# Ledger of designs, part 95: peptides against a protein of PDB entry 4LZF

Target 1, 155 residues: chain A of PDB entry 4LZF
Amino acid sequence: GGRLVVFPNGTRKELSADGQTVKVMFFNGDVKHTMPDQRVIYYYAEAQTTHITYPDGMEVLQFPNNQTEKHFPDGRKEITFPDQTVKTLHPDGREESVLTDGTIIQLNPDGSKVIQFNTGQREIHTADFKRREYPDGTVKTVYSDGRQETQYPTG

## One batch from the design tools (peptide; made by RFdiffusion4, then SolubleMPNN)

Design b2_p18_4_s2 (from b2_p18_4, 5 letters changed)
Fold by OpenDDE base, seed 4:
Structure b2_p18_4_s2 (fold): chain B 155 residues (1-155), chain A 18 residues (1-18)
Amino acid sequence: as target 1 above (155 residues)
Amino acid sequence: LPSREELLKRLAETEAAA
């Protein structure tokens, strides 16, 4: 059979008969659940947050506001915001946001920004210019000095 | 929202107090 240990402070520890599952219910309402697959599920009562750690180093945080954060073993972090925008933070400092309308916003380590609009247009922001690329191949550039340039598609 | 680090710290403190 399983075991139940009750500590004087109210913390409870449940052990399965096979010893593969351990559930600790802390006095403050926090819960630590170790599963047979070596996944550990933490519940932080005050924060109302669930935190799952996997043996491969993956971690998942689920917040009460419906935000989810995934921490990948490679150092990448993926945030799903309550509005379902997904933001990925890469170890190299690059950030990518995918909006619900399909727009992709990329922030690069060099400070440049690329917006891939759901219309197929792309906008590139650098220290020197803002460039709009159109599906037909037209490219409009506004330079930081106010100069504007239009490049027309061939054909 | 609390950070991962904050949450882990809280848990560590809770475990130590248990």
Scores: peptide ipSAE 0.373, ipTM 0.886, DockQ to the pose 0.872
Fold by OpenDDE base, seed 3:
Structure b2_p18_4_s2 (fold): chain B 155 residues (1-155), chain A 18 residues (1-18)
Amino acid sequence: as target 1 above (155 residues)
Amino acid sequence: LPSREELLKRLAETEAAA
């Protein structure tokens, strides 16, 4: 059968009969649950946070405010905020936020910023200019020196 | 919110005390 070990400090360790499942209930209320598929589920009682680790290195954090963080083995981090905005931090330094209305905001390692509006317009920010691209092909640029340029669509 | 590192540190301390 299974085993139950009770430690003097109140920590309890439950082992399944097959040894594939181990549940440790710590004296402080924290729980560590090792599953047959090698997932480890941590519950931090004080923080009310669930932390799942997978054998491939994937980790998922679920916070009490409904924020979820995914830590991918490749170093990418994905945060789903309570408002359902999804922010991805890439290993190369790029950051991408996808808003609930479909707007995408990209921050690039070179410091540039690109906003892709749900209307099909795109705005590009660099050290040298702000540029607005319109679906019809019109492009308006405001340069850092105050110069403005409009390119009209062909055809 | 606590960081991943903070949470893991707390767990390590808890495990050591058990």
Scores: peptide ipSAE 0.364, ipTM 0.885, DockQ to the pose 0.879
Fold by OpenDDE base, seed 2:
Structure b2_p18_4_s2 (fold): chain B 155 residues (1-155), chain A 18 residues (1-18)
Amino acid sequence: as target 1 above (155 residues)
Amino acid sequence: LPSREELLKRLAETEAAA
């Protein structure tokens, strides 16, 4: 049969008969649930946050404001914000945000920024210029020195 | 929101106190 251990401080530990499941209910309301597949489910009572760790190093945090964070073994982090924007932080410093309307915002390690609008327009920000590319092939560039250039589509 | 590291630290402290 299973076992129940009750500690003097109020912490309770439930063990399954096979020993594959362990549930610890801490005195402060926190819960640690170890599953047969070696997932560990943490509930932080004060923060009202659920934290799942997987054997491969994957971790998922679910916050009370509906934000979710995924921490991948390769160091990548994916944040789903309450508004359902998804932001990915890469180990090399690159960041990508995908908005609900399909707009993609990329921040590159070199400091450049690229916005791919859902309209098909693209905006590129560098130290030297801001460039807007239009679906028809028109490209408008404003350089850091104030010069402006328009390149018209060919064909 | 608390960080992953903050949460894990709090849990470790809670486990140590149990």
Scores: peptide ipSAE 0.369, ipTM 0.886, DockQ to the pose 0.867
Fold by OpenDDE base, seed 5:
Structure b2_p18_4_s2 (fold): chain B 155 residues (1-155), chain A 18 residues (1-18)
Amino acid sequence: as target 1 above (155 residues)
Amino acid sequence: LPSREELLKRLAETEAAA
C-alpha cells in the first residue's frame, strides 16, 4: 500500500502504492508533488504560486494575480498577463507583445521597434527613422534629420 | 512577483530544513 511519513518538524510525505506519486507537504505549507508523468508541481504557500516543471525542461508558473509564465527549454519566456496580453521574451533579446486587440509590438535587440496594428498598418522605429506602412502600400517615413518622405503605391 | 529563481531557492531551503 501507500506510505505516509511524518517528520518531526511536521513535514508529511505521501507515497502512492505504486511509487509513481510522491507528495511532500512541508511544514511551511509548501507542497512538492511528483506525478506519474514526471512533472513536478510545486506550490509555494507564502507566494501562493504554482510552479510546474516538466521532464523536457518546460516550466509553468501560475501567480495569484492570474499571471502565468512559461519558461521554455530554449530559454524563451512567455508571459500571459492578467489582462491577457502575451509577451514573449526570446533568448536573443527580442521581445514581442500580442495585445488583446491583435496589435503586435516587437522590440528588437538592435533597439528597433515594430508595431503591427490590428488595422494592418505597421510602424517601424529605428535610430534613423520612424516609418508608417499602410495597407494600400503607402509608406511615410520621418527621418531623424527631419526629412520626410512618402512612397506611394504603384499599380 | 517572485522570480523562478527566488522560488526555487526558497523551496531548496525548505527541503533542507525538512
Scores: peptide ipSAE 0.365, ipTM 0.885, DockQ to the pose 0.867

Design b2_p18_4_s3 (from b2_p18_4, 7 letters changed)
Fold by OpenDDE base, seed 3:
Structure b2_p18_4_s3 (fold): chain B 155 residues (1-155), chain A 18 residues (1-18)
Amino acid sequence: as target 1 above (155 residues)
Amino acid sequence: MPSREELEQRLAETEAAA
C-alpha cells in the first residue's frame, strides 16, 4: 500500500502505506527520513553527518569524528568532543567544560574564569587577580600589580 | 567539518532541486 515516487533528477521518495513514514533519497546521496514520532533524520552523504531534529526543537548533530552536538530549544548548546569532554554553552554567555577527570572549567560572561579541580582546589581568574582556594581553607591571591596575599584558615 | 548553518543550507538547496 506504500508509494514510490521517482523524480526526473533521480530523487526517490518512499511513503509508507499509512503515510507516517517518508524516506527521501536525494540525487546527491543525502537521505531524509521522517518518522511517525515526527523526528526527522537527515544524513548528509558528503559530510557523513547525521542530523536529527525533534518536534520540540531539539537538534542533534553527529559528526564523523565522533563529535556530538546537541542544540536545545532554550538556546543551550552541548558539545561532546571526541575525547569525551563535554562543553556547554549557555544562553547567558556562560561556558562550562567538564573534563573526563572531573575538572570543571567555567568561563563567565564577565570574563572571569573558574577552575574546579578534581582535588577540591579552586582557581579563580579575574581582571584583577588570580586566586587559589585550597580544601583546608587557605587562599592565595596574586594580584595584577604583582602583590601577593595568603589568607590562612582559622581554627 | 561543516558548520550547522552550512549543512542546513545544503539541505535547503537539495530540497529545492528535487
Scores: peptide ipSAE 0.138, ipTM 0.791, DockQ to the pose 0.898
Fold by OpenDDE base, seed 2:
Structure b2_p18_4_s3 (fold): chain B 155 residues (1-155), chain A 18 residues (1-18)
Amino acid sequence: as target 1 above (155 residues)
Amino acid sequence: MPSREELEQRLAETEAAA
């Protein structure tokens, strides 16, 4: 059968008969499950947060406010906010937010910003200009020096 | 909310105390 170890500090450790599952109930209310697939599920009682670690280095955090964070082995981080916006942080510094309405906001390492609106319009922000691209092919650019340029679609 | 590293530190401390 399984084993139950009770430590003097109140921590309890349950081992399955096959030894593949270990459940530790810490004195502070935290719970740690080590699963046969080597996944570790940790519940932080005070923070009411669930933390899952995978043997490949993947980690998942589930916060009480319904925010979820995925930490990938390559350094990429994906945050699902309570409003269901998904933000991806890339190792190169690029950030991408996908809003629930389909709008995509990209922040590039060079400081430029690109917004792909759900309407099909796109806005590009650089050090030199702000540019709005319209679905019909019209492009409006406001340069840092105040110059404005409109490019009309060809055809 | 606690950061990942803060939570991992708490885990390490809790395990050390057990």
Scores: peptide ipSAE 0.145, ipTM 0.794, DockQ to the pose 0.882
Fold by OpenDDE base, seed 4:
Structure b2_p18_4_s3 (fold): chain B 155 residues (1-155), chain A 18 residues (1-18)
Amino acid sequence: as target 1 above (155 residues)
Amino acid sequence: MPSREELEQRLAETEAAA
């Protein structure tokens, strides 16, 4: 059968019969599960947060406010906010947010910002201008100096 | 909310104390 070890400080360690599952219930209320697939599930009692680590380097944090963070082995971080917005932070510094309405917001390492609206319109923000692209091909640019330019579709 | 680093630090401390 399995084993149960009870430490003087109140920590309890449960070992499965096959030795592949280990559950540690720490004195502070934290819980650590080591699974046969080498996942480690840690529950932080005070923070009410679950932290899962995978053998491939993937990590998942589940916060009590319903926020979830995924840390990928490639360095990418994906945050699912309580409102279900998904924000991806890339190793190169690029950030992408997908809103529930389908809007995509991209922040680029160069400081530029691109908003892909659910309407099909796209807005590009740079140090020099703000540009709005419309589905019909119209492009409206407002430059930092106050100039405005409209480019009309050819068709 | 606690950061990943804070949580990992807490884990390390808890494991060391157990």
Scores: peptide ipSAE 0.142, ipTM 0.791, DockQ to the pose 0.896
Fold by OpenDDE base, seed 5:
Order: sequence, then C-alpha cells, then structure tokens
Structure b2_p18_4_s3 (fold): chain B 155 residues (1-155), chain A 18 residues (1-18)
Amino acid sequence: as target 1 above (155 residues)
Amino acid sequence: MPSREELEQRLAETEAAA
C-alpha cells in the first residue's frame, strides 16, 4: 500500500503503493510532486509559481500572471507573455518575439534589429542605417549620416 | 517575479530544512 510520512516540522510525504509517485507537502506550503514519467512538479507557495522539470532537462515555469517560461536543455528560453507574445532567447544572444498579429521582432547579437511586419514589410536597424523593405521590392534606407536612398524595384 | 534561479534556491533550502 501507499505510505505517509509526517515529519516533526509538519512536512508530509506521500508515497504511492507502486512507488512511482511521491508527493511532498512542505511545512511552508510548497509542494513537490515526482511523477511516474519522472517529471517533477514543484509549486512554490509564496510565489504561486509552478515549476516543472523534465528528465531531459526541460523546465517549465508557470507564473501567477499567466506568463510561462520554457527553459530548453540547449539553453534556449521561450517566454509566453500574458498577452500571448512569444519571446525566444537563444544561447547566442539573439532574441525573437512573435506578436499575436504575426509581427516578428528580432534582436541580433551584433545589435541589429529586424522587424518583419505582418504586412510583408521589413524594417532593418543597424549601426549604419535604418532600412525599410516593401513587398513590391522598394527599399528605403536612412543612413546614420542623414543620407537617404531609395532603391526601386526592377522588372 | 522570482527568477528561475531564485526559485531553485528556495527549493534547495526548503528540502534541506525538511
């Protein structure tokens, strides 16, 4: 059968009969639940945050404000914000945000920024220029020195 | 909100105290 261990400090440990599930209810209100699939679900009572760790190294944090963070074994982090924007932070330092309207914002390690608008337009920010690319092939560039250039589509 | 590292530290402390 199952087993219940009660510690002097008030912590309670419940073990399933098969030994595959362990639930620890800590004296501070935290809960640690080890599941048969080897994932560990920890609830931080004070923070009201759920933290799930998987045997492959994946971790998922669920915050009380409805933000979810996924920490991948490769070092990538994916944040789903309460507004459902998804931001991915890559190990190389690049960041990508996908907005609910389909707009993609990319921050690159070199400091450049690229916005792919849902309209098909793209805006590129570098140290040297800001460039707007249009679906028809027109490209408008404003250089850091104030020079402006328009490249018209050919064909 | 607490960071992942802070939460993991709290877990470690709680487990040590249990």
Scores: peptide ipSAE 0.144, ipTM 0.794, DockQ to the pose 0.884

Design b2_p18_4_s4 (from b2_p18_4, 7 letters changed)
Fold by OpenDDE base, seed 2:
Structure b2_p18_4_s4 (fold): chain B 155 residues (1-155), chain A 18 residues (1-18)
Amino acid sequence: as target 1 above (155 residues)
Amino acid sequence: LPSREELLERKAKTEAEA
């Protein structure tokens, strides 16, 4: 069988018979599972948060409000919010949010912003202009000086 | 919500006291 070790401080350690699974129940209510695949599942009792760490450096945080955070080995972070919006933070500083309606919002390191609407329209914000692209190929640009241009599709 | 860093610090403290 397995082993159970009970420490004076109240921490308990359970070892599987094969030694491949370790469960530590800490004195404060935290729980740590070390699995045969070397993933570690840590439960923070006070925060009611589950934190999974993988051998490749991947991490997953599951919060009590249903928010999930994935931390990738390359430095990318993916947040699934309670409303199911998914926000990705890239190592280069780019941020992308995918809304539940399919709208994609991109924030670029240079300060530009791109919105891909679920209608197929795209809006580009730069220091120099705001541009709206329409599915038919029409492009409307409002420049910082107030000038407006409309480019019509070739047809 | 606590940050990842805050959680890791808590974990480290808990594991050190165990």
Scores: peptide ipSAE 0.589, ipTM 0.943, DockQ to the pose 0.917
Fold by OpenDDE base, seed 4:
Structure b2_p18_4_s4 (fold): chain B 155 residues (1-155), chain A 18 residues (1-18)
Amino acid sequence: as target 1 above (155 residues)
Amino acid sequence: LPSREELLERKAKTEAEA
């Protein structure tokens, strides 16, 4: 059978019969589950946050506001916001946000920004210009000096 | 929201006091 250990401070430790599942109910209300697959599920009672750690180094945080954060072993972080926007932070400093409408916003390490609109338009922001690319091949550029250029599509 | 680091610190403290 399983085993229950009760500590003087109120912490309780439950062991499965096979010893492969461990549940610790801490004195402060935190709960730690160690599973047979070696994932650890930690619940922070005060923060109402679930933190899952996997043997490969993957981590998942589930916050009470419905935000989810995934921390990948490669250093990438993926945040799913309550509005279901997904933001990915890459180890190289690149950030990508995918909005619910399909718009993709990319922030590059060099400070440039690319917006891929759900309409198929793309906008590129650099230190030197803002450029709008249209599905028909038209490209409009507004330079930092105020100059504007339109490039028309070739047939 | 608390950061991952803040949560890990809380976890470490809780586990140390258990």
Scores: peptide ipSAE 0.593, ipTM 0.943, DockQ to the pose 0.913
Fold by OpenDDE base, seed 5:
Structure b2_p18_4_s4 (fold): chain B 155 residues (1-155), chain A 18 residues (1-18)
Amino acid sequence: as target 1 above (155 residues)
Amino acid sequence: LPSREELLERKAKTEAEA
């Protein structure tokens, strides 16, 4: 059978019969599961947050508000918000948000912003201009100096 | 929500006191 160790402070340690699973129930209500696949599931009782760490360095945080954060070994972070928007933060400083309607918002390290609308339109924001690209090939640019340019599709 | 760093600090403290 399994083993149970009870410490004077109230912490309990359960070992499975096969020795592959270890469950520690800490005195403060936190729980740590070490699984056969070497993932560690830590539950923060006060924060009501589950933190899974994988042997490859992946981490998953599950918050009580239904937000999930994935921390990748390469430094990338992916946040799934309660509304199911997914935001990815890249190590180079690029950020990308995918909205539930399919709109994609990209923030680039150079400070530019790109919005890809679900309609197929694309809007580019730079220090020098705002540009709207239309599915038909029309491009409208408003420059920071107030100049406007329309480029019509050719063909 | 708590940060990852804050949670890790809490974990370290809890494990050290166990």
Scores: peptide ipSAE 0.588, ipTM 0.943, DockQ to the pose 0.940
Fold by OpenDDE base, seed 3:
Structure b2_p18_4_s4 (fold): chain B 155 residues (1-155), chain A 18 residues (1-18)
Amino acid sequence: as target 1 above (155 residues)
Amino acid sequence: LPSREELLERKAKTEAEA
């Protein structure tokens, strides 16, 4: 059978009969599962948070408010908020938020912002202008100096 | 919500005291 080790501080360690699964129940209520596939599932009792670490360096945090954070080995971070918005932080500093309606908001390292609306319109914000692109090819630009320009579609 | 770093520090402390 398996083994149970009980420590003087109240920590308990259970080993499966095959030795492939280890469960540690810490004195503070935290729980650590080491699985046969080498993933580690750690539960923080006070924070009510589950933290899964994978052998490839992937990490998943599951918070009690239904927020999930994925930490990828490449340095990318993906946050799924309780409202199901997904925000991705890229190693190059780019941030992308995908809203539930399909709208995509991109924050670029140069400080520019791009909104891709689910209607096919796109809005671009830079230090110099705000630009709206329409599906028919019309482009409206408002420059920081107050100048406005409309480019009409050809055809 | 706690940060990843805060959680890792708590984990390290808990594991060291076990």
Scores: peptide ipSAE 0.587, ipTM 0.943, DockQ to the pose 0.925

Design b2_p18_5_s1 (from b2_p18_5, 12 letters changed)
Fold by OpenDDE base, seed 4:
Structure b2_p18_5_s1 (fold): chain B 155 residues (1-155), chain A 18 residues (1-18)
Amino acid sequence: as target 1 above (155 residues)
Amino acid sequence: SEREKFEKTKKKNEELNK
């Protein structure tokens, strides 16, 4: 059968009969679950936050405001905001945000920005220009010197 | 931030269960 250990400080430890699941209920209200798959689930009562750690180094944070953060072993982070925007932070410094409407915003390490609109339009921001690409192949560029260029799909 | 709240709570937990 399972076991319950009660410590003098009020912390409780429950062990499953097979010993593969361990639940520690700390006297402060925090809870730690060790699962058969070796993931560890921490619940922090004061912060109402769940922190899951995986054997491969993956970490998942679930905040009370419905924000979720995934920390991948490769150093990538994925943040799902309460509004359901998903932001990916890459180890190279690239950031990508996917909005609920399907718009993708990419921030590049060089400071350039690319917006892929759900309409199929794309906007590219660099130090030298702002460019709008249209689904029909039209490209409009405004350069930092104030020059404007329109490239038409037919020439 | 929610992260900051978490980090503070985590730190407290670590101290409590040291």
Scores: peptide ipSAE 0.290, ipTM 0.853, DockQ to the pose 0.927
Fold by OpenDDE base, seed 5:
Structure b2_p18_5_s1 (fold): chain B 155 residues (1-155), chain A 18 residues (1-18)
Amino acid sequence: as target 1 above (155 residues)
Amino acid sequence: SEREKFEKTKKKNEELNK
């Protein structure tokens, strides 16, 4: 059978019969689960936040507002906001946001920005220009010097 | 942010070896 250990401070430790699952209910309301797959699920009672750590170094944070953060071993972070926008932070400094409408926003380490609209239009921002690409192949560029160019589709 | 709130309050309890 399982075991229950009750400590003088009020902390409780539950061990499964197979010894593969350990649940610690701390005196402050925090809960720690050690699972058979060696993941550790820690619940912070005051913050109402769940922190899952995996043996490979993966971490998952679940906040009370339904925001979720994944911290990958490679240093990448993925944030799912309450509105279901997903933002990925890459180790190289690149950031990508996927909006619920399908729009993708990319911030590059060089400071350039690319927006892929759900309409199929793409907008590119650099230090030198702002460019709009249309699904029909039309490209409009506004340069930093005020020059404007329109490239028409070949066809 | 929720993260900032969490980071300010988070303190893991020590593991009980018994």
Scores: peptide ipSAE 0.247, ipTM 0.835, DockQ to the pose 0.403
Fold by OpenDDE base, seed 3:
Order: structure tokens, then sequence, then C-alpha cells
Structure b2_p18_5_s1 (fold): chain B 155 residues (1-155), chain A 18 residues (1-18)
């Protein structure tokens, strides 16, 4: 059978019969589960936050406001906001946000920005220009010097 | 922030497990 150990400080440790699952209930209300797959699930009672750590170095944070953060072993972070926007932070400094309507916003390390609209339009912001690309192949560019250029599709 | 609350709680837990 399983084992229950009660410590003098009030912490309780439950061991499954197979020894593959360990549950520690700390005196402060925190709970630690060690699972057969070697993931560790911490529940922090004061913060009402769940922290899952995986053997490969993956970490998942679940906050009480319904925000979720994934920390990948490669240094990438993925944040799912309460509004269901997903933001990815890449190790190279690139950021990508996917909105619920399918719009994608990319922030590049050089400070450039790309917006891919759900309509198929694309907007590119650089230090030198703002450019709008249309699905028909029309491209409108406004340069930093105030010059405007329209490139028409080759029909 | 939620992150700050988590970090404070994590630190307290680490101190209790020493």
Amino acid sequence: as target 1 above (155 residues)
Amino acid sequence: SEREKFEKTKKKNEELNK
C-alpha cells in the first residue's frame, strides 16, 4: 500500500504504493506533486499559482488571472494572456503576438515592425519607411523624408 | 503583479525547505 508520513511541523507526505507518485502537502498550504513522468507540479497557495517543471527544462506557469507562461529550454517564452492573445518572445529578441482575430504582430530586434492583418494586408515599419502591401499586389510606401511611392501590380 | 506574488511565494517556499 501507499505510505503517509506526517512531520512534526504539520507537513504531510503521501507516497503511492508503486513509489511513482509523491504528494507533499506543506503546512503553509503549498502542494508539491512528483509524477511518474518526472514532472513536478507546485501549487503555491498564497499566490494561487501552479508551476510545472519538466525534466527537459520546460516550465509552465498558470496564474489565477488565467494567464499562462511557457518557458522553453531554448530560452523562448510563450505568454497566453487572459484575452487569449499569444505572445512569443524569441531568444534573438524577436517578439511575435498573435491576436484572436488572426492578426500577427512581429517586433524585430532592429526595431522594425511587421503587421500581418487577417485581411491579407501587410504593414512594414522601418526606420526609413512605412509600407502597406495589399492582396492585389499594390504597395504603398511613405518614406521618412515625406516622399510617397505607389507600386502597382504588373497586370 | 502576479509574477511578483509568485516570486515572493517561491522564495518563502525555498526557505521552508532548507
Scores: peptide ipSAE 0.289, ipTM 0.854, DockQ to the pose 0.844
Fold by OpenDDE base, seed 2:
Formats: structure tokens, C-alpha cells, sequence
Structure b2_p18_5_s1 (fold): chain B 155 residues (1-155), chain A 18 residues (1-18)
């Protein structure tokens, strides 16, 4: 049978009959579950936040506003915002955001930015220029000095 | 932020479990 331990401070500890599942209900309302797969689920009552830790070093945060953060063992972070935008933070400093409309925004460590629009247009931002690439092969570049260049498709 | 709130709560919890 399972075991229930009640501590003097009001904390409760429930042990499964097999001993593989442990549930701790802290006196402050926090809850800790240790699962058979060695996943640990913390619920922080004050923050209403769930924090899951995996044995491989993966961490998942679930916030009360429906934001989810995944922290990968390689240092990558993936944030799913309440609007379902997904932002990936890479260890090299690169950031990628995927919007719900399919637009992809890439921020590079050098400060350059690439936007892949759902229309097939691409916009490249560098220190020297802003470039718009169109699906028909037209490329428009605005340089930092104000010069503008249009390259037409060779058809 | 929600993250800052979490980190504060986590820290408090860690202090309570020490």
C-alpha cells in the first residue's frame, strides 16, 4: 500500500506502493511530484507556475499566462508565447521567432536581421543596407547612405 | 515578468527546503 507522511509543519508526503512516485504537498501550497521516469514536477503556488525537470537536463516552465519555456541541455531555449509565437534562443546568440502567420524572424549575433514573410518575400537588414527580395526575383536595396537599388529579374 | 515572479518563488522555496 501507499504511504502518507504528515509533517508537523503541515507538509504532506505521499509515496506510491511501488515507491516510484512521490508527491510532496508543502505547507505553502507548493507541490512536488517525482515520477518513475525521474521527471520532477514542481508547482509553485504563489507563482502558479509549473517547473518540470528531466534527468537529461531538460527543463520546462509553464506560466499562468500560458507561456511555456523549454530549456534544452545544449543551452537552447524555446519560448512559446500566449499568442502561440515560438521564439528560439540559440547558444550562439541567434534568435528565431516563428509567428502564427508563418513569418520567420531571425536575429543574428552580428546584429543582422532576416524576415521571411509568409508571402514569400524576404527582408534582410544589415548595418549597411535593408534589402527586400520578392518572389518574382526583384530585389530592392536601400543603403544606409540613402542610395536605392532595384535589381530586376532576368527573364 | 512571469519569469521573474517564478525565479523569486523558486528562490523562496529553495530557502524553505534547506
Amino acid sequence: as target 1 above (155 residues)
Amino acid sequence: SEREKFEKTKKKNEELNK
Scores: peptide ipSAE 0.286, ipTM 0.850, DockQ to the pose 0.865

Design b2_p18_5_s2 (from b2_p18_5, 11 letters changed)
Fold by OpenDDE base, seed 4:
Structure b2_p18_5_s2 (fold): chain B 155 residues (1-155), chain A 18 residues (1-18)
Amino acid sequence: as target 1 above (155 residues)
Amino acid sequence: SPLEKFEEAKKKAEELYA
């Protein structure tokens, strides 16, 4: 059978019969649950946050506001916001946000920004210009000096 | 932020897990 250890401070430790599952319920309400697959589930009572760590270095955070973060072993982070926007932070500094309407926002390490709208329009922001590309092939560019250029589709 | 609250809680918890 399993074992239950109750410490004088009120902390409880539950061990499965095989010893592969360990649940520690701390006196402060925190919980540490070690699973057979070696993932560790932490619940922080004060923060009401669940933190799962995996043997490969993957981490998952679940916040009380319904935000979820995945921290990948390669350094990538994926944040699902309460509004269900998903933001990916890449190790190279690139950031990508996918909005619920299908809009994709990319922030590049060079400071450029690309917005792929759900309408099929694309907007490119650089140090030199803002450019709007339309599905029909029209391209409108506003340069940093205030100059505007429209390129019309060919065909 | 929720992350800040987590980091604070984690720091406090590390004292319990030692």
Scores: peptide ipSAE 0.239, ipTM 0.838, DockQ to the pose 0.802
Fold by OpenDDE base, seed 3:
Structure b2_p18_5_s2 (fold): chain B 155 residues (1-155), chain A 18 residues (1-18)
Amino acid sequence: as target 1 above (155 residues)
Amino acid sequence: SPLEKFEEAKKKAEELYA
């Protein structure tokens, strides 16, 4: 059968009969749970934060404010904010945010910005211009020198 | 921040094995 070890300081260690599951309940309220799939679930009582580590180096953080972070082995991070916006931070410095209304905001390493609106319009910001693309193929550009250009759809 | 609180708690937890 399983085993329960109680230490003099009040820490408790529970082992499954097969030894594949280990739960340590520390005297301070922290919990460490080692699972058969080798993931480790840490609960930090003072921070009220859950930290899951996977054998491949993946980490998941669950904060008390309902924010969740995924830290991928390649350095990518995915943050789900309390408002359910999802932000992805790429190793190359690119950032992408997906809003709950379907709007996608991309920040590029060169400082350019692209907004894909839920209406099908797209806005591109660079050092040289701001450009609005419309679903009908119309493109309006305002250049940094004040020049304005409208490109009409072919047809 | 929640992240800072987590990092502090993680450090304290490492001391529980000493």
Scores: peptide ipSAE 0.237, ipTM 0.836, DockQ to the pose 0.817
Fold by OpenDDE base, seed 1:
Structure b2_p18_5_s2 (fold): chain B 155 residues (1-155), chain A 18 residues (1-18)
Amino acid sequence: as target 1 above (155 residues)
Amino acid sequence: SPLEKFEEAKKKAEELYA
């Protein structure tokens, strides 16, 4: 059968009969659950946050506000915000946000920003200009010096 | 942030587990 160990401080340790599952219930309400697949589930009672660690180094955080974070072994992070926006942080410093309407916002390591709108329009922000590209081929550029340029589609 | 609150809770927990 399983085993239950009760410590003097009130912490409890429950072991499954097969020894593959270990549940530690700390006196403060925190829980550490080691699963047969070697993932470890931490529940922090005060923060109401669940932290799952996997043997490959992946980590998952589940916050009480419905935010979820995935920390990948390669250093990439994927954050699902309460509004269901998904933000990916890449190891090279690139950030990508996918909005619920399908708009994609990219922040590049060089400080440039690209917005791909769900309408097919694209906006590019650099140190030198802001550029709007339209589906019809029109391109409007506002330069940092105040100059404006419109490129019309060839057709 | 939620992450900061988690990190604080984790730190407190680590102190409780020693």
Scores: peptide ipSAE 0.241, ipTM 0.844, DockQ to the pose 0.856
Fold by OpenDDE base, seed 5:
Structure b2_p18_5_s2 (fold): chain B 155 residues (1-155), chain A 18 residues (1-18)
Amino acid sequence: as target 1 above (155 residues)
Amino acid sequence: SPLEKFEEAKKKAEELYA
């Protein structure tokens, strides 16, 4: 059978019969679960936050407001906000946000911004111009010097 | 923020493992 150890401070440790699962219930309400796959599930009672650590260095945070964060071993982070927007932070400084309506917003390390609208339009922002690409192939560019160009699709 | 609250809770928890 399993084992239960009760410490003088009120902390409890449950060991499965196979020894593959360990559950520590701390006196403050925190819980640590070590699983057979070596993932560790921490529940922080005061913060009401679940923190899962994986052997490969992956970490998952689940916050009480329904925000979820994934911290990848390579330094990438993926944040799912309560509104279900997903933001990815890349190690190179690139950021991508996927909105619930399907709009994708990309921030590049060079400061450029790309918005891919759910309509199929794309808008590109650089230091030199703003460019709107339309599904029909039309491209409108407004340059920083005030020039405006329209490129029509070759049909 | 929820992240700050987590970091504070994590710090307190580390003291429980000592």
Scores: peptide ipSAE 0.235, ipTM 0.837, DockQ to the pose 0.833

